# Peptides against a protein of PDB entry 6PSE, part 6

Target 1, 78 residues: chain A of PDB entry 6PSE
Amino acid sequence: PSEEEEYARLVMEAQPEWLRAEVKRLSHELAETTREKIQAAEYGLAVLEEKHQLKLQFEELEVDYEAIRSEMEQLKEA

## One batch from the design tools (peptide; made by RFdiffusion4, then SolubleMPNN; aimed at target 1 I38 L48, target 1 (a further copy) Y43; its pose is not in this set)

Design b1_p10_7_s4
Fold by OpenDDE base, seed 3:
Structure b1_p10_7_s4 (fold): chain B 78 residues (1-78), chain C 78 residues (1-78), chain A 10 residues (1-10)
Amino acid sequence: as target 1 above (78 residues)
Amino acid sequence: as target 1 above (78 residues)
Amino acid sequence: MEEYFRSLLE
């Protein structure tokens, strides 16, 4: 039998006192895990925004670089 | 009374059949939320890596840009 | 991508 099947049997055979304790435990773990999920999502969004801003700066620098590169190329050809 | 206090009272007064159902419900939600948290963390790590690679490219371009800028400045001063 | 993270906040 799997651990899942064994746990299911334990729940079926448990007394009310154990069941109440298990509800409390699971509620606590769910609350914590939910907060962690939300935090991970918020951090992900923040990093995406930072990456976007960096991409814009990179593209702007590429424009400036190509302007100078082109000018220098023209000087060398003359 | 808060919803949390009302829920706590409900758990205290509940019959075994309700408690078993609640354990099953919470177990399911915890498993699903845990999976979502892990997936969010993995995706966040991927975005961080992409941002890091972009940062390296940006810094490399800055070096190239400053080299050409410096050369052009020297030519103008001569 | 952005929508993925936003969906987790709902």
Scores: peptide ipSAE 0.598, ipTM 0.871, DockQ to the pose 0.956
OpenDDE base, seeds 1, 2, 4, 5: peptide ipSAE 0.591, 0.593, 0.594, 0.593; ipTM 0.871, 0.871, 0.872, 0.870

Design b1_p10_8_s1
Fold by OpenDDE base, seed 4:
Structure b1_p10_8_s1 (fold): chain B 78 residues (1-78), chain C 78 residues (1-78), chain A 10 residues (1-10)
Amino acid sequence: as target 1 above (78 residues)
Amino acid sequence: as target 1 above (78 residues)
Amino acid sequence: MEEFFKKLLE
């Protein structure tokens, strides 16, 4: 049987005390996992913003680079 | 009383059938939240990698830009 | 931050 099936059987055959403990355990894990998920989302958003700002800077530099490149090219060809 | 305290009391006073149902509910929510956490983490890593690659490109462009800028400056000052 | 995300995947 799968671990899931075995766990399901355990839950079905468990005493109330075990069930209460399991509810407590699961509640704790859920709370922790939820916090981690939220934090991951927040960090992900932060990184996205940083990436966006970096992209803007990159695009600005590209414009400046092309301007100088073009000027240089014109000077060399003149 | 807080919702947490009320919930705790409910768990303490609950019948086995309710407890089993609650274990099932919490297990389901934990599984879903875990999946979401993993997805958030994977996405975060992906964005970080994209940001890193963008940064490398930016730095390369900076080098190229400075090279042309320097050459241009030398030409103008010569 | 990368280590944070990696830890979440452990």
Scores: peptide ipSAE 0.572, ipTM 0.869, DockQ to the pose 0.982
OpenDDE base, seeds 1, 2, 3, 5: peptide ipSAE 0.570, 0.570, 0.570, 0.570; ipTM 0.868, 0.869, 0.868, 0.868

Design b1_p10_8_s2 (failed a check: a repeat of another design)
Amino acid sequence: MEEYFRSLLE

Design b1_p10_8_s3
Fold by OpenDDE base, seed 2:
Structure b1_p10_8_s3 (fold): chain B 78 residues (1-78), chain C 78 residues (1-78), chain A 10 residues (1-10)
Amino acid sequence: as target 1 above (78 residues)
Amino acid sequence: as target 1 above (78 residues)
Amino acid sequence: MEEFFRSLLE
């Protein structure tokens, strides 16, 4: 039997004391996992914002670079 | 009493049938939340990589820009 | 931050 099936059987055969302990364990893990999920989402958003700012700077530099490149080309050809 | 305290009392007073149902509910929610956490983490890593690549491109452009700027300045001053 | 994300995958 799969681990999932074995666990299901355990739950069905378990005494109330074990079940209460399992509820407590699962509640704790759920709370922790939820917190981690939320934090991951927040960090992900922060990185996205950083990337966006960097992209804006990059695009600005590209414009400036092309301007100088063009001017340089004109000077060399004159 | 807080909702947490009320829930704790419910768990202590609950019959095995309720407890088994609660274990099932919590297990399901934990599985879903865990999957969402993992997805968020994977997404975060992807964005970090994108930002890193963008940063490398930006730094390369800065080098090129400074080279042309310097050359332009020299030409204008000569 | 990268380490954090990786830790969530372990």
Scores: peptide ipSAE 0.600, ipTM 0.870, DockQ to the pose 0.977
OpenDDE base, seeds 1, 3, 4, 5: peptide ipSAE 0.598, 0.597, 0.599, 0.598; ipTM 0.870, 0.870, 0.871, 0.869

Design b1_p10_8_s4
Fold by OpenDDE base, seed 4:
Structure b1_p10_8_s4 (fold): chain B 78 residues (1-78), chain C 78 residues (1-78), chain A 10 residues (1-10)
Amino acid sequence: as target 1 above (78 residues)
Amino acid sequence: as target 1 above (78 residues)
Amino acid sequence: LEEFFRKLLE
């Protein structure tokens, strides 16, 4: 039997006292996991924003670089 | 009474059938939330890596840009 | 921050 099946059986055969304790345990874990999920999402968005800003800076620098490169190339050909 | 206190009372007074259903509900929500947390963490790590690679590229371009800028400046001063 | 994300995957 899988652990899932064994757990299901345990829940089915459990007394109210155990079930209440399990509800409490699961509620606690859910709250904790939810907090972690939200925090991860928030941090992920922050990193995305940082990456976006960096990308913008990179693209601007690329434009500037190509402009200078082109000018330099023209000067060399002249 | 707070919602938390009311929920606690509900759990305390609930019949086994409701408690089993609540265990099932909470287990399901926990599984979903855990998956979402993991996804958020994996995504965050991916974005961090992307940002890191972008930063490296940006720094390399900065070096190249400053080299050309400096050379161009020297040519203008000559 | 990397450690934070890694910890969530443990």
Scores: peptide ipSAE 0.599, ipTM 0.874, DockQ to the pose 0.982
OpenDDE base, seeds 1, 2, 3, 5: peptide ipSAE 0.597, 0.598, 0.597, 0.598; ipTM 0.873, 0.874, 0.873, 0.873

## One batch from the design tools (peptide; aimed at target 1 L45, target 1 (a further copy) A40)

Design b1_p11_1 (made by RFdiffusion4)
Pose (drawn by RFdiffusion4):
Structure b1_p11_1 (pose): chain A 78 residues (1-78), chain B 68 residues (1-68), chain P 11 residues (1-11)
Amino acid sequence: as target 1 above (78 residues)
Amino acid sequence: LVMEAQPEWLRAEVKRLSHELAETTREKIQAAEYGLAVLEEKHQLKLQFEELEVDYEAIRSEMEQLKE
Amino acid sequence: ARREFFESLLE
């Protein structure tokens, strides 16, 4: 029997004391995973924002580069 | 009276939590994998930005060298 | 889309 069918048998045939403990165990597991899920989403928004700021800083540097480059090309007529 | 024949509710709770835990895990993993992708994207962009900085310095100094 | 996904998890 696989671990899945063994567990299914345990839930449908175990005593209430065991069922109560499993409810309790899963409640802790869910609370912890919910906490991890939330931190992962926050981490995502943070790095998404960092990336956004970096993109702007990059495009700003592109403009400054073009201005100098444009001037230089003009100067090569001298 | 003996509504105490209620292992059926506990069994319903085990199943409900088991499903919620599974979906929460998927969401968590999915969220983590996205976070890694953004880090990889930011890394590529940081590398490109530092390249542009060097090139920018290269032609800021190449000009100014235009000195008369 | 990624931002909306992360915001939806924090709802």

Design b1_p11_1_s1 (made by RFdiffusion4, then SolubleMPNN; from b1_p11_1, 6 letters changed)
Fold by OpenDDE base, seed 5:
Structure b1_p11_1_s1 (fold): chain B 78 residues (1-78), chain C 78 residues (1-78), chain A 11 residues (1-11)
Amino acid sequence: as target 1 above (78 residues)
Amino acid sequence: as target 1 above (78 residues)
Amino acid sequence: SLEAFFRSLLA
């Protein structure tokens, strides 16, 4: 049997004391995992914003670079 | 009493049938939250990599820009 | 969008 099937059987055959302990364990893990999920989402949003700001800076530099490149090309051809 | 205290009392006084249902509910929520956490982490890493590549491109462009700027400055001063 | 996904996890 799979671990999932064995676990299901354990839950079906368990005494109330074991079931209460399992509810407590699962509640704790759910709370912890929820906090980690929220932290991951907040971090992801922060990195997205940083990437966006960097992209804007890059595009601004591209404009400045093309301006100087064009001016230099004109000076060389004159 | 707080919701947490009321929930704790409910768990302590609950019959096995309710406890088994609660284990199933919590297991489902834990599995779902875990999948969401993992997906958030994977997407976060992907965005970090994209930001890193963009940073490298930006730094390369800065070098090229400074080279042309310096050359232009020398031509103007000659 | 990825932003919408992250925000949905915070809801």
Scores: peptide ipSAE 0.673, ipTM 0.876, DockQ to the pose 0.977
OpenDDE base, seeds 1, 2, 3, 4: peptide ipSAE 0.665, 0.666, 0.665, 0.667; ipTM 0.876, 0.876, 0.876, 0.876

Design b1_p11_1_s2 (made by RFdiffusion4, then SolubleMPNN; from b1_p11_1, 4 letters changed)
Fold by OpenDDE base, seed 4:
Structure b1_p11_1_s2 (fold): chain B 78 residues (1-78), chain C 78 residues (1-78), chain A 11 residues (1-11)
Amino acid sequence: as target 1 above (78 residues)
Amino acid sequence: as target 1 above (78 residues)
Amino acid sequence: SIEEFFRSLLE
């Protein structure tokens, strides 16, 4: 039997006191996991934003670089 | 009374059948939330890696840019 | 770090 099946049997055979404790435990874990999920999402968005800003900076630098490169090329060919 | 207090009372007064159902519900939600948390974390790490790679590219371009800029400056001053 | 946090969620 899988752990899931064993757990299911445990729940089926459990006394009310154990069940209440299990509800409490699961509620706690759910709350904690939910907070972690939310925080992960928030951090993920923050990183995405940072990446986006970096991309913009990169693109700006590319433009500047190409401008200088072009000017340099013109100077060298003259 | 807060929702938490009401829920606590509900759990305290609940019959075993309700408690078992609640354990099942919470277990399901926990599993789902856990998957979401993991997915969020994996995604976050992926974005971090992408950002890191972009940063490296940016830094490389900065070096190239400064090299051309320096050469350009020398040419113009000559 | 954020990376460490993400990794901790996968442990």
Scores: peptide ipSAE 0.677, ipTM 0.876, DockQ to the pose 0.974
OpenDDE base, seeds 1, 2, 3, 5: peptide ipSAE 0.674, 0.674, 0.676, 0.674; ipTM 0.874, 0.875, 0.875, 0.874

Design b1_p11_1_s3 (made by RFdiffusion4, then SolubleMPNN; from b1_p11_1, 4 letters changed)
Fold by OpenDDE base, seed 5:
Structure b1_p11_1_s3 (fold): chain B 78 residues (1-78), chain C 78 residues (1-78), chain A 11 residues (1-11)
Amino acid sequence: as target 1 above (78 residues)
Amino acid sequence: as target 1 above (78 residues)
Amino acid sequence: DIEEFFRSLLE
């Protein structure tokens, strides 16, 4: 039997005291996991924004680079 | 009384059938929330890697830009 | 996309 099946049997055969304790345990874990999920999402959004800003800076530098490259080519041809 | 206190009283006075159902509910929510948390972490790491690669490209372009800028300055001075 | 996913987790 799988661990899941074994757990299911435990729940089915459990006394009320065990069940109440399990509800408390699961509630606690759910609260913590929810907080961690939210934090992960917030951090992810922050990194996305940082990447976006960096991309804008990169594109701006590319424009500047091409401008100088073109000017340099003109100077060499003259 | 707070919602938390009310919930606590409900758990304390609940019949085994309700408690088993609550364990099942909480287990399900915990599993889903855990999956979402893990996925968020994985995506976060992916975005971090993308940002890192972009930063490397940006730094490389800065080097190239400064090289051309310097050469152009030399050509203008000559 | 990833952004939409992150936002969905905050809802």
Scores: peptide ipSAE 0.683, ipTM 0.877, DockQ to the pose 0.969
OpenDDE base, seeds 1, 2, 3, 4: peptide ipSAE 0.675, 0.675, 0.676, 0.677; ipTM 0.876, 0.877, 0.876, 0.877

Design b1_p11_1_s4 (made by RFdiffusion4, then SolubleMPNN; from b1_p11_1, 5 letters changed)
Fold by OpenDDE base, seed 4:
Structure b1_p11_1_s4 (fold): chain B 78 residues (1-78), chain C 78 residues (1-78), chain A 11 residues (1-11)
Amino acid sequence: as target 1 above (78 residues)
Amino acid sequence: as target 1 above (78 residues)
Amino acid sequence: DIEAFFRSLLE
């Protein structure tokens, strides 16, 4: 049997005390996992924002670079 | 009482059938939340990598920019 | 470190 099937059987055959403990355990794990998920989402958004700002800076530098390149090209050709 | 306290009381007073159902529910939610957490982490890592690559490109462009700037400065001063 | 955090979530 799969672990899931074995677990399902365990739950089916369990006494109330075990079930209460399992509810407690699962609730705790769910709370922690939820917190981690939320934090991951928040960090992800932060990184996205940083990447976006960096992209803007990069594009700004590209514009400046092309301006200087163009000017230098003119100077060299003159 | 807080929702948590109320829930705790509910668990304490619940019949085995309710407890089994609750274990099932929590297990399902935990599985889904875990999947979402993993997905968030994977996405976060992907964005971090993209940001890192962009940073490298930016720094490379900065080097090129400074090189052209320096050359142009020399041309103008000559 | 955010990367370390993300990686920890995948462990």
Scores: peptide ipSAE 0.680, ipTM 0.878, DockQ to the pose 0.971
OpenDDE base, seeds 1, 2, 3, 5: peptide ipSAE 0.677, 0.678, 0.677, 0.678; ipTM 0.877, 0.877, 0.877, 0.877

Design b1_p11_2 (made by RFdiffusion4)
Pose (drawn by RFdiffusion4):
Structure b1_p11_2 (pose): chain A 78 residues (1-78), chain B 68 residues (1-68), chain P 11 residues (1-11)
Amino acid sequence: as target 1 above (78 residues)
Amino acid sequence: LVMEAQPEWLRAEVKRLSHELAETTREKIQAAEYGLAVLEEKHQLKLQFEELEVDYEAIRSEMEQLKE
Amino acid sequence: LREFFESLLEE
């Protein structure tokens, strides 16, 4: 029997004391995973924002580069 | 009276939580994998930005060298 | 992706 069918038999045939403990155990597991899930989403928004700021800083540097390059090309007529 | 024959509710709770836990895990993993992708994207962009800085300095100094 | 992360936090 696989671990899945063994567990299914345990839930449908175990005593209430065991069922109560499993409810309690899963409640802790769910609370912890919900906490981890939330932190992972926050981390995503933070690095998404960092990336956004970096993109702007990059496009700003592109403009400054073009301005200097544009002036140099003009000067090569001298 | 003996509504105490209620292991059926506990069994319903075990199943409900088991499913919620599974979906929460998928969402968590999915969220983590997205976070890693953004880090990889930001890394490529940071490398490109530092390249542009060097090139920018290269032609700021190459100009100004235009000195008369 | 931002909408995905915000939707997880709204849950």

Design b1_p11_2_s1 (made by RFdiffusion4, then SolubleMPNN; from b1_p11_2, 6 letters changed)
Fold by OpenDDE base, seed 4:
Structure b1_p11_2_s1 (fold): chain B 78 residues (1-78), chain C 78 residues (1-78), chain A 11 residues (1-11)
Amino acid sequence: as target 1 above (78 residues)
Amino acid sequence: as target 1 above (78 residues)
Amino acid sequence: MEEFFRKILAE
């Protein structure tokens, strides 16, 4: 049997005291996992924002670079 | 009483059938939340990698820009 | 931050 099937059987055969403890355990794990999920999402968004800002800076630099490049080209061809 | 306290009381007073159902519910939620957490982490890493690549491109452009800028400055001052 | 994500994935 799979671990899942074994666990299911365990739950089915468990006494109330064990079940209550299991509810408590699962509740705790769920809370922690939820917190971690949220934190991961928040961090992901932060990185996205940083990436976006970097992209803006990059695009600005590209504009400046092209301006200088063009000016340089004109100077050299004159 | 807080929702947590009420829930705790509910668990304490619950019949085995309810407790088993609750274990099942919590297990499902935990599994789902865990999956979401993992997805969030994977996404975060992907964005980090993209940011890193962009940073490298930016740094390369900075080098090129400074090279042209310097050359331009030299030409203008000559 | 990367370590945080990697930690999650290592769980």
Scores: peptide ipSAE 0.564, ipTM 0.869, DockQ to the pose 0.977
OpenDDE base, seeds 1, 2, 3, 5: peptide ipSAE 0.557, 0.557, 0.560, 0.561; ipTM 0.868, 0.868, 0.868, 0.868

Design b1_p11_2_s2 (made by RFdiffusion4, then SolubleMPNN; from b1_p11_2, 5 letters changed)
Fold by OpenDDE base, seed 5:
Structure b1_p11_2_s2 (fold): chain B 78 residues (1-78), chain C 78 residues (1-78), chain A 11 residues (1-11)
Amino acid sequence: as target 1 above (78 residues)
Amino acid sequence: as target 1 above (78 residues)
Amino acid sequence: LEEYFRRILEE
């Protein structure tokens, strides 16, 4: 049987004491996993903000670069 | 009593049938939350990669900019 | 993608 089928059998045959312990275990894991999901989202937003700031800096440098390039071209054509 | 204390009491007083149903419910929620956590992490990594590529492009442009700036400075000083 | 992460935080 698959691990899932074996687990299902355990739940069906388990005594109340085991079931209560399992509810407690699963509740704990769910809480932890939920917290980790939230942390992942917070981290993702932080990286998005960093990328956005970097994009702005890049665009500013592009403007400065084109300005110098154009000035240089004008000097060479004169 | 807090919601947590009330829930704990329910678990302690519950019949096996309720406990089995609760194990099933919690298992399902844990599986879904785990999937969502993984997906959030994957998206976070994708953004990190995009930021990294942008950083490389920025550094390349900085090199090109400094080259033109230096050339322009040399022409003006000559 | 930003909206995706925000949605998670609002859950």
Scores: peptide ipSAE 0.570, ipTM 0.871, DockQ to the pose 0.926
OpenDDE base, seeds 1, 2, 3, 4: peptide ipSAE 0.558, 0.569, 0.561, 0.562; ipTM 0.871, 0.872, 0.872, 0.872

Design b1_p11_2_s3 (made by RFdiffusion4, then SolubleMPNN; from b1_p11_2, 6 letters changed)
Fold by OpenDDE base, seed 4:
Structure b1_p11_2_s3 (fold): chain B 78 residues (1-78), chain C 78 residues (1-78), chain A 11 residues (1-11)
Amino acid sequence: as target 1 above (78 residues)
Amino acid sequence: as target 1 above (78 residues)
Amino acid sequence: MEAFFQALLAE
């Protein structure tokens, strides 16, 4: 039997006291997992914003680089 | 009474059939939330990697930019 | 932050 089947059997045969404890346990785990999920989402957003800002900086530098490159090329060709 | 207190009371007074159903519900929600958490984490890691690669590219461009800038400066001063 | 995400996946 899979662990899932075994667990299901346990739940089916469990006494009310165990069931209440299990509800409490699961509620706790759900709350924690939910918090972690939210935190992960928040961190992910932060990283996205950082990446976006970095991208903007990169693009700005590319523009500046191309400007200098072009000027340099013009000077070398003259 | 808070919703939490009301829920706690419900659990305390619940019949086994309700408790089993609640265990099932919570297990389902936990599984889904866990999956979402994992997805969020995986996404976060992906964005971090993208940001890292972008940072490397940015730093490489900075080096190239400074090289050209320096060369340009030397030419202008000569 | 990477460690945080890794920790979440390790659970």
Scores: peptide ipSAE 0.536, ipTM 0.869, DockQ to the pose 0.979
OpenDDE base, seeds 1, 2, 3, 5: peptide ipSAE 0.531, 0.531, 0.530, 0.529; ipTM 0.868, 0.868, 0.868, 0.867

Design b1_p11_2_s4 (made by RFdiffusion4, then SolubleMPNN; from b1_p11_2, 4 letters changed)
Fold by OpenDDE base, seed 5:
Structure b1_p11_2_s4 (fold): chain B 78 residues (1-78), chain C 78 residues (1-78), chain A 11 residues (1-11)
Amino acid sequence: as target 1 above (78 residues)
Amino acid sequence: as target 1 above (78 residues)
Amino acid sequence: MREFFEAILAE
């Protein structure tokens, strides 16, 4: 039998004391997993902002680079 | 009483049928939350990789920019 | 992707 089927059987045959303990365990894991999910989302947003700032800096440097390149080309052609 | 205290009392006084249903509910929510957490982590990693690639491009452009700037400065000083 | 993260935080 699959682990899922074995677990299902355990739940069906369990005593109330085991079931209460399982509710407590699952509640705890759900709370932790929820917190981790939220943290992952917050971190993802932070990285997106960092990438955005870097993109702005990159585009600014591209403008400066093209300006110098163009000036250099003009000086060499004259 | 707090909602947490009320829930704790409900669990303590619950019949086995209710407890089994609660285990099923919590298991379902945990599975969904876990999937969402993993997906958030994967997306976060993707953004990190994009930021890293952008940083490499930025640093390469900085090198090229400094090269042209230096050449331009030399030509103007001569 | 931003909307995805924001949706999680809105839960």
Scores: peptide ipSAE 0.569, ipTM 0.868, DockQ to the pose 0.935
OpenDDE base, seeds 1, 2, 3, 4: peptide ipSAE 0.568, 0.567, 0.557, 0.569; ipTM 0.868, 0.868, 0.868, 0.870

Design b1_p11_3 (made by RFdiffusion4)
Pose (drawn by RFdiffusion4):
Structure b1_p11_3 (pose): chain A 78 residues (1-78), chain B 68 residues (1-68), chain P 11 residues (1-11)
Amino acid sequence: as target 1 above (78 residues)
Amino acid sequence: LVMEAQPEWLRAEVKRLSHELAETTREKIQAAEYGLAVLEEKHQLKLQFEELEVDYEAIRSEMEQLKE
Amino acid sequence: SREEFFKSLLE
């Protein structure tokens, strides 16, 4: 029997004391995972923002580069 | 009376929590995998930005060398 | 989008 069918048998045939403990155990597991899920989403928004700021800082540097480059090309007529 | 024959509710709770835990885990993993992708993207962009900085310095100094 | 997905998890 697989671990899944063994567990299914345990839930449908175990005593209430065991069922209460499993409810309690899963409640802790869910609370912790919900906490991890939330932190992962926050981490995502933070790095997404960092990336956004970096993109703007990059495009700003592109403009400054073009301005100097444009001037230089003009100067090569001298 | 003996509504105490209620292991059926506990069994319903075990199943409900088991499913919620599974979906929460999928959402968590999915969220983590996205976070890693953004880090990878940011890394490529950081590398590109530092390249542009060097090139920018290269032609800021190449000009200014234009000195008369 | 990724942003919408992350905001929806924080809802």

Design b1_p11_3_s1 (made by RFdiffusion4, then SolubleMPNN; from b1_p11_3 with R2L K7R)
Fold by OpenDDE base, seed 4:
Structure b1_p11_3_s1 (fold): chain B 78 residues (1-78), chain C 78 residues (1-78), chain A 11 residues (1-11)
Amino acid sequence: as target 1 above (78 residues)
Amino acid sequence: as target 1 above (78 residues)
Amino acid sequence: SLEEFFRSLLE
């Protein structure tokens, strides 16, 4: 039997006191996991934003670089 | 009374059948939330890596840019 | 770090 099946049997055979404790435990874990999920999502979005800003800076630098490169090329060919 | 207090009372007064159902519900939600948390974390790591790679590219371009800029400055001053 | 945080969530 899988752990899931064993757990299911445990729940089926459990006394009310154990069940209440289990509800409490699961509620706690759910709350904690939910908080972690939310925090992860928030941080992920923050990193995305940072990446986006960095990309914009990169693209700006590319433009500047190409401008200088072009000018340099013209100067050297003259 | 807060929702939490009401829920606590509900759990305290609940019959075993309700408690078992609640354990099942919470277990399901926990499993789902855990999966979402993991997915969020994986996504966060991916974005972090992408940002890091972009940063490296940016820094490389900065070096190249400064090199050309310096050369350009020298040419113009000559 | 954020990386450590994200990794901790996968543990």
Scores: peptide ipSAE 0.671, ipTM 0.876, DockQ to the pose 0.943
OpenDDE base, seeds 1, 2, 3, 5: peptide ipSAE 0.667, 0.669, 0.669, 0.667; ipTM 0.875, 0.875, 0.875, 0.874

Design b1_p11_3_s2 (made by RFdiffusion4, then SolubleMPNN; from b1_p11_3 with R2I)
Fold by OpenDDE base, seed 5:
Structure b1_p11_3_s2 (fold): chain B 78 residues (1-78), chain C 78 residues (1-78), chain A 11 residues (1-11)
Amino acid sequence: as target 1 above (78 residues)
Amino acid sequence: as target 1 above (78 residues)
Amino acid sequence: SIEEFFKSLLE
């Protein structure tokens, strides 16, 4: 049997004391996992913002670079 | 009483059928939350990689820009 | 989008 089927059987045959303990365990894991999920989302948003700022800086530098390149080309052609 | 205390009392006084249903509910929520957490982590890594590649491109452009700037400065000073 | 996904996880 699969682990899932074995677990299902355990739950069906469990005493109330075991079931209460399992509720406590699952509640704890859910709370921790939820916190980790939120942290991951917050971190992801922060990285997205950093990437966005970097993209803006990159585009600004491209403009400056093309300006100098164009000026240099004009001077050499004259 | 707090919601937490009320929930604790409910768990303590619950029948086995309710407890089994609660285990099922919590297991479902944990599975969904876990999947979301993992997906958030994967997306976060992807964004980090994109930012890294952008940083490399930016640094390369900075080098090229400084080279042209320096050459232009030299020509104007001569 | 990834951004919208992250926001959705923050409830």
Scores: peptide ipSAE 0.671, ipTM 0.875, DockQ to the pose 0.965
OpenDDE base, seeds 1, 2, 3, 4: peptide ipSAE 0.664, 0.663, 0.664, 0.665; ipTM 0.874, 0.875, 0.874, 0.875

